# Peptides against a protein of PDB entry 7AE7: the designs that were tried, part 240

Target 1, 321 residues: chain A of PDB entry 7AE7
Amino acid sequence: KVYKDLREFLEVLEQEGQLIRVKEEVNPEPDIAAAGRAAANLGKNQPAVFFEKIKGYKYSVVTNVHGSWQNHALMLGLDKNTSTKDQFYELNRRWDKFPVPPNVVKREAAPCKENVIDKDINLFEILPLYRINEQDGGFYISKASVVTADPEYPDDFNKLNVGTYRIQVKDRDRVGIQALAMHDIAVQLEKAEAENKPLPIAITIGNNPLVTFMASTPVGYNQNEYEFVGALQDGVPMDIVKSDLYDHLYVPAGSEVVLEGHIIPRVRTVEGPFGEFPGSYSGARLQCEVKIDRITHRTNPIFENLYLGIPWTEIDYLMAL

## One batch from the design tools (peptide; made by RFdiffusion4, then SolubleMPNN)

Design b2_p25_7_s2 (from b2_p25_7, 14 letters changed)
Fold by OpenDDE base, seed 1:
Structure b2_p25_7_s2 (fold): chain B 321 residues (1-321), chain A 25 residues (1-25)
Amino acid sequence: as target 1 above (321 residues)
Amino acid sequence: SAEERRREELARRALEEIEEWLKKK
């Protein structure tokens, strides 16, 4: 089975008993994190947790989407009881199908384009933001697939990068992004900053689970993550759409929310701390600042965010494959 | 399967535990 978007995957998770739906209104803090911990305590079959109603917010949150081997099996379109060994075997088999170029769909065919916000941008109106960890220095967007390109080669699709980065909400229309030197985005940013130019960026939230997986998987600088998604879909291309602001950036057609903007050149602001692991926090750092210039989103967008639970975090599963 | 029923029951119990936890706040 191939999934076009997060919603198709969540439907399957629910059908397979791998999603808990919380229908009662919750407080964003501490209830989301606490419910996530409760779900993690269920042992090896950690479900996704879908919060339909969050006090003070209009939209829903889902956590722990990738939080179990069963969810990973389902992501690959396998039986939920597929062994880890067989999952790896199938993953490796499909990896050899790279590259599988994505389909570029028209704007009118892309669900992520259903709604547009181009003025008075307020991230808090679109995303039910909460602190993932009690000691976090702010609200984080932790499962975004961030799209950037090489500013010297904007038309080279092989240099289009889709990565996962720590993103802290700084203001209504600003986020801090952790672009470490080891990340492809840092190479691209360095080139932009050398010319004192903004780096175009699209921060995509709530994607096809294989997009999220590949965005979290290091690939070569000249390899496109979308072409790996097609490979992992056993040769079925994924659907992408051109961003609204930039001709050279493509986003998943089914994204729940797309934040389009730019990294402000040569500006660094305080970001963090963030609890990357249970009981361990990364220190506060000076990181890049993104100005959000446009939002596109599906109607009733689902905010997919990371669950950081004990003993196995969602990151552990995302990194283990 | 018996295992699916166990998972459904676990998911149900987890949901109930979450709901009970939410009601205690």
Scores: peptide ipSAE 0.020, ipTM 0.455, DockQ to the pose 0.029
Fold by OpenDDE base, seed 3:
Structure b2_p25_7_s2 (fold): chain B 321 residues (1-321), chain A 25 residues (1-25)
Amino acid sequence: as target 1 above (321 residues)
Amino acid sequence: SAEERRREELARRALEEIEEWLKKK
């Protein structure tokens, strides 16, 4: 089975009993984190948790989408009871199908383009933001697939990078991004900053689960994550669409929310602290700042965010393969 | 605290929903 978007995957998770739907209104803090911890305590078969109503917000949140081996099996379109060994075997078999080029769809065919915000941008109106950890220095977008390109080779599709980075909300239209030197985004940013130019960026939220998986998986600088998604879909191309602001950036056609903007060159602002693991906080650091210039989103967008609860985090499952 | 009791109740309800689901399979 292949999924077009997050919604198709959530439907399957619910059918397979790998999703809990919370229909009652919750407080963003501490109820989301508390419910996530409760779900994690259910043992090895940890479900996703979907919050339909969040006090003070219009839209929903889903957490722990990748939070179990059963969810990983379903992501690959396998039986939920497929062994970790067999999942690994199948993943490796499909990996050898790389590259599977994506389909570029028209703007009118892309669900992520249903709504546009190009003025008076306010991230708090679109994303039900909450503190994941009690000691977090702010609100984080922790499960975004961030799209950037090589500023020297913007038309080289093989250099298009889709990565997962820690993103702190700084203002209504600004986020801090942690670009570590080992990440492809840091290489691309260095090139842009050498010329004192902004780096174009698209921060995509609520994707096909294989996009999120590949965005968290290191690949070569000259390898496109979307072409691996097609490989992991057993040779079925994924659908991408051109960003609204940039001709050279492509986003998943089914993204729930797309934040389009730019990294401000040579600007560094305080970011953090953030609890990357329970009881482990990364210190405050000077990090890059992104200005958001445009938002596109599906009607009633679902905010997918990372669950960081004990005993196992989604990060553990995303990094274990 | 009242807040701790609310957190415990949410956790309990989530567990009960899962137990009911597991019993239906």
Scores: peptide ipSAE 0.018, ipTM 0.437, DockQ to the pose 0.030
Fold by OpenDDE base, seed 4:
Structure b2_p25_7_s2 (fold): chain B 321 residues (1-321), chain A 25 residues (1-25)
Amino acid sequence: as target 1 above (321 residues)
Amino acid sequence: SAEERRREELARRALEEIEEWLKKK
């Protein structure tokens, strides 16, 4: 099975008994994290947790989407009881199908374009933000697939990067992003900042689970993550659409939320601390700042966010392959 | 603390909902 978007995957997770739906209104803190921990304590078959109603917010949250080997098997369109060995074998078999170029769809065919906000941007109206860990220095967007291009080669699709980076909400229309030297985005940002130019960016939230997986998987600088998604879909192309602000940036057609904007050149602001692991916090650092200039989103957008729990975290499943 | 009690009560409710969901399978 191939999934067009997060919603199709969540439907399968629910059918397979790998999603818990919390229907009662919860507080963003501490309720989301507490329910996530309760789900994690169920052992090896950790379900996703879908919160339908969050006090003070209009929209829903889902966590722990990739939080088990069963969910990972289902992501690959396999039986949920497929062994980790067989999942790895199938992943490797499909990896050899690279490249599988994506389909570029028209704007009118892209669900991520259903709604547009280009004035009075307020991230808190679109995303039910909460602290993932009690000691976090703010609200984090931890499962975003961030799209950037090489500013010297903006039309080279092979240099289009889709990566996962730690993003802290700084204001209604601003986020901090952790672009480390080892990340492809840091190379692109360095080129932009050398000329004192903004770096175009699209921060995509709530994607096809294979997009999220590939965005967390290191690939070569001249390899496009979308072409790997098509390979992991066993040769079925994924659907992408042009961003509204930039002709050279493409986003997943089915994204729940797309934050379009730019990294402000040569500006650094305090980001962190963040609990990368329970009881282990990265220190506060000066990181780059993104101005959000436009939001596109599906009607009733689902905020997909990372769950961090003991003893095994969702990030461990995303990085274990 | 009142906050700890609230967290515990929420965790309890979440577990109960999970258990009820597991029983319906």
Scores: peptide ipSAE 0.015, ipTM 0.433, DockQ to the pose 0.056; fails the geometry check
Fold by OpenDDE base, seed 5:
Structure b2_p25_7_s2 (fold): chain B 321 residues (1-321), chain A 25 residues (1-25)
Amino acid sequence: as target 1 above (321 residues)
Amino acid sequence: SAEERRREELARRALEEIEEWLKKK
């Protein structure tokens, strides 16, 4: 099975009994994190947790989407009971199908374009933001697939980068992003900053689970993550759409929320702390700052965010494949 | 604290809902 978006995957997770719906109104803190931890205590068959109602917010949250081997099997369109070994075998088999070029769809065909916010941007109106860990220095967007291009070669589709980075909400229209030197985004940012230019960016939230998986998987600088998504879909192309602000940036057509903006050149602001592991917090650091200039989103957007639980975090599953 | 008790109660309720759901399988 191939998924067009997060919603189709969540439907399958629910049908397969790998998604729990919390129908009662929850407080964003500490209830989301507490319910996530409770789900993690179920052992190896950890479900996704879908929070339908968050106090003070309009929209829903889903977490732990990739938080089990069963969910990973289903992501690959396999039986939920497929062994880790067989999942790995199938992943490797499909990897050899690279490249599978994506379909570029028209704006009118892209669900991520259903709604537009281009003024008075307030991230708190569109995302049910919460502290993932009690001691976090702020609200994090931890499962975004971040799209950037090479400023020197903006039209080279092979240099279009889709990556996962730690993103802290800094203000209504600003986020901090951790662009480490080892990431492709850092190479692109260095080129932009050398000329004191903004780096165009699209932060995409709530994607096809294979997009999220590939965004967390290191690939070559000249390899496009969307072409791997098509490979992992066993040769079925994924759908992408041109960003609204930038002709050279393409986002998943089915994204729940797309934050379009720019990394401010040569500006660094305090980011963190963040609890990357239970009981372990990364220190505060100076990180890049993104200004959000435009938001597009699906009607009733679902905020997909990372679950951090004991003993295994969702990131452990994302990194284990 | 009252907040810790609330967190524990929420976690307990979430576990109960999950357990009930697992039992229905």
Scores: peptide ipSAE 0.017, ipTM 0.399, DockQ to the pose 0.054; fails the geometry check

Design b2_p25_7_s3 (from b2_p25_7, 15 letters changed)
Fold by OpenDDE base, seed 2:
Structure b2_p25_7_s3 (fold): chain B 321 residues (1-321), chain A 25 residues (1-25)
Amino acid sequence: as target 1 above (321 residues)
Amino acid sequence: SAEEERRKKIAEEALAEIEKWLAKK
């Protein structure tokens, strides 16, 4: 089975008993993190947790989407009881199909374009933000697929980068992003900053689970993550759509929320601390700042966010494949 | 490709660590 979006995957998770739906209103803190920890304690078959109602917010949250081998099997369209070995074998078999170019769909056909916010941007109105860990220095978007291009080669689709980075919400329309030197985004940012130019960026939230998987998976600088998603879909192209602000950036057509903006050149602001691991906090650092200029989103967008559990995080599963 | 082999190796190592963790539970 191939999934067009997060919603189609969540439906399958629910059908397979790999999603818990919380229908009662919860407090953003501490209930979301507490429920995530409880789900992680269920053992091998860790379900996703979908919160329908968050106090003080309009929209829903889902966590732990990739949090088990059963969820990974289902992501690949396999039986949930498929062994890790067989999942790996199938993943490798499909990997050999690279490249599978994505389909570029029209704006009118892309669910991520159902709603637009281009003025008075407030991230707190569109995302049910909460602290993942008690000592976090703020609200984090930790499971976004971030799209950037090479500013010297903006039309080179092979240099289009889709990566996962730690993002702290700084203000209504500002986020901090951790761009480490080892990340492809750091190469692109260095080029932009050398010319004192903004780096165009699209931060996509709530994607097809294979997009999130590939964004968390390190590929070559001259390899496009979307072409791997098509390979992992056993040769079925994924659907992408042009960003609203930039002709050279493409986002998943099915994204729940797309934050379009730019990295401000040569500006660094305090980011962190963040609990990268349970009980382990990275120190506060000076990180890049993104201005959000436009939001597009699905009607009733689902905020997919990372679960950080003991002893294994959802990141461990995302990197395991 | 060398990159596919690298990815394969990372995935194998991660799978092996998870299997070890699952076996300890």
Scores: peptide ipSAE 0.010, ipTM 0.392, DockQ to the pose 0.014; fails the geometry check
Fold by OpenDDE base, seed 4:
Structure b2_p25_7_s3 (fold): chain B 321 residues (1-321), chain A 25 residues (1-25)
Amino acid sequence: as target 1 above (321 residues)
Amino acid sequence: SAEEERRKKIAEEALAEIEKWLAKK
């Protein structure tokens, strides 16, 4: 099975008994994190947790979407009981199909374009933000697929980067982004900052699970993550759409929320601390700042966010491949 | 099916654990 978006995947997870739906209103803190820990305590078959109602927020949250080998099997369109070995074999077999170019769809065909916010931007009205860890230095968007391009080669689709980066909300319309030197985004930002230019960016939230997987998987600088998504879909192209602000940026057509904006050149602000695991906080650092200039979103957007818990984090399943 | 019953049981057990955490407020 191939998934067009997060919603189709969540439907399958629910049908397969790999999603828990919390229908009662919860507090964003500490309930979301507590429920995630409770789900993690169910052992190896950790379900996703979908929160329909969050006090003080209009929209829903889902967490732990990639939080088990069963969820990973389902992501690949396999039986949920497929062994880890067979999942790895199938992933490798499909990987060799690279490249599978995406389909560029029209704006009117892209669900991520259903609603537009271009003024009075407030991230807290769109995303039910919460602290995952008690000592987190702020609200994090930890499972976004971030789209950037090479500013020297903006029309080179092979240099289009889709990566996962730690994002801290700084203001109603600003986020900090952790761009480490080893990330492709850091190379692109260095080129933009050399000319004192903004770097165009699209932060996409709530994607096809294979987009999220590939955004978390290191690939070559001249390899497009969307072409790997098509390979992992066993040769079925994924659907992308042009961003509203930038002709050279393409986003997943089915994204729940797209934050379009720019990295402010030569500006650094304090980011962190963030709890990578319970009791460990990796450094507060000076990181890049993104101005959000436009939001597009699906009607009733689902905020997909990472679950961090003991003994296995969702990161372990995203990175263990 | 036995698998549907297993899925239902897992969901119910998980919900019960979530409810226990929510009740500790």
Scores: peptide ipSAE 0.023, ipTM 0.560, DockQ to the pose 0.028
Fold by OpenDDE base, seed 5:
Structure b2_p25_7_s3 (fold): chain B 321 residues (1-321), chain A 25 residues (1-25)
Amino acid sequence: as target 1 above (321 residues)
Amino acid sequence: SAEEERRKKIAEEALAEIEKWLAKK
């Protein structure tokens, strides 16, 4: 089975008993984090948690989408009870199908283009933002697939990078991004900053689960993550669409939300702290700043975010919700 | 093969990173 978007995957998770739907209105804090921790305490068969109603927000949140071996098997279109060994065997078998080039769809055929915001941008109107950890220095977007290109070779599709980075919301239209020297985005940013130019960026949220998986998987600088997604789909191409602002950036056609903008050259701002581990916070650091210039989104967009809670403390809270 | 082990390790690291992010809650 192949998934076009997050929604098709969530439907399968629900059918397979791997999704909990919370229908009652929850507080963004602490209830989302609390419910997530409780789901993590359900043992090996940890379900995704889908929050339909969030107080003060219009749209929904889903967490823990990749939170179990069962969800990982289903992501690969396998039986949920497929052994870890057989999942790895299948991953390796499919990996040898690389490259599988994506399909470039027309703008009108891409669900991520259903709605456009190009003025008065406010991230809080589109994303139900909450603190993941109580001591976090702000709101984080933690499961975004971030698209950038080589500014020297913008037309080289093999140098198109799709990566996962820590993103802190800084303002209505600004985010901080952690671009470390070991990341492909840092190479691209260095080239842009050498010329004092902005680096074009698309931050995509709520994707096909294999896009999120590959964005979190290190590949070669001259290898495109979308071509690996096609390989992991057993040779079925994924659908991508051109970004609205940039001819050389392509985003998943089915993304729930796409934040298009630029990294501001030679600007660094304070980011953090973030609870990277239970009881371990990364200190405040100087990080890159992104200006959001355009948003495209599906109607009633689902905010996919990481579940980050303390194991073993809140099993009783999910059973009480 | 060493390449299969590398791919397995990358997939395990990605899954472990997602799970670690998911379990860090």
Scores: peptide ipSAE 0.010, ipTM 0.357, DockQ to the pose 0.018; fails the geometry check
Fold by OpenDDE base, seed 3:
Structure b2_p25_7_s3 (fold): chain B 321 residues (1-321), chain A 25 residues (1-25)
Amino acid sequence: as target 1 above (321 residues)
Amino acid sequence: SAEEERRKKIAEEALAEIEKWLAKK
């Protein structure tokens, strides 16, 4: 089975019994984290947790989407009881199908374009933000697929990068992003900052689970993550759409939320601390700042966010390669 | 604390719902 978006995957997770719906209104803190920890305590068969109602917010949250080997099997369109060995075998078999070029769809055909916000941007109106860990220095977007391009080669689709980075909300229209030197985004940012230019960026939230998987998987600088998604879909192309602000950036057509903006050149602000692992916090650092200039989103967008908990983190399954 | 007890209760209720759901399959 191939999934067009997060919603199709969540439907399958629910049918296969790998998703719990919390229909009661929850407090963002501590209830989301508490329910996530409870789900994680079930051992190796961890479900996703979908929160339909969050006090003070309009929209829903889903966590732990990739939080088990069963969810990983279902992501690949396999039986949920497929062995880890057989999942890796199938993943490797499909990997050899690279490249599978994506379909570029028209703007009117892309669900992520259903709604537009281009003035008075407030991230808190669109995303049910909460502290993932009690000691976090703020609100984090931890499971976004971030789209950037090489500013010297903006028309080279092979240099389009889709990566996962730690993002702290700094203001209504600003986020901090951790761009480490080993990340492809850091190479692209260095080129932009050398010219004192902004780096165009699209931060995409709530994607096809294979997009999120590939955004968390290291690939070559001249390899496009969308072409790997098509390979992992056993040769079925994924659907992408041009961003609204930039001709050279393409986003998943089915994204729940797309934050379009730019990294401000040569600006660094304090980011963190963040609990990267249970009981372990990365210190505060100077990181890049993104201004959000435009938001597009699906009607009733689902905020997919990372679950960090004991005994298993969602990272353990996303980085298990 | 009352807050720790509340968190524990939420965790126990969530676990019980999950177990009930797993047992129905």
Scores: peptide ipSAE 0.022, ipTM 0.421, DockQ to the pose 0.032

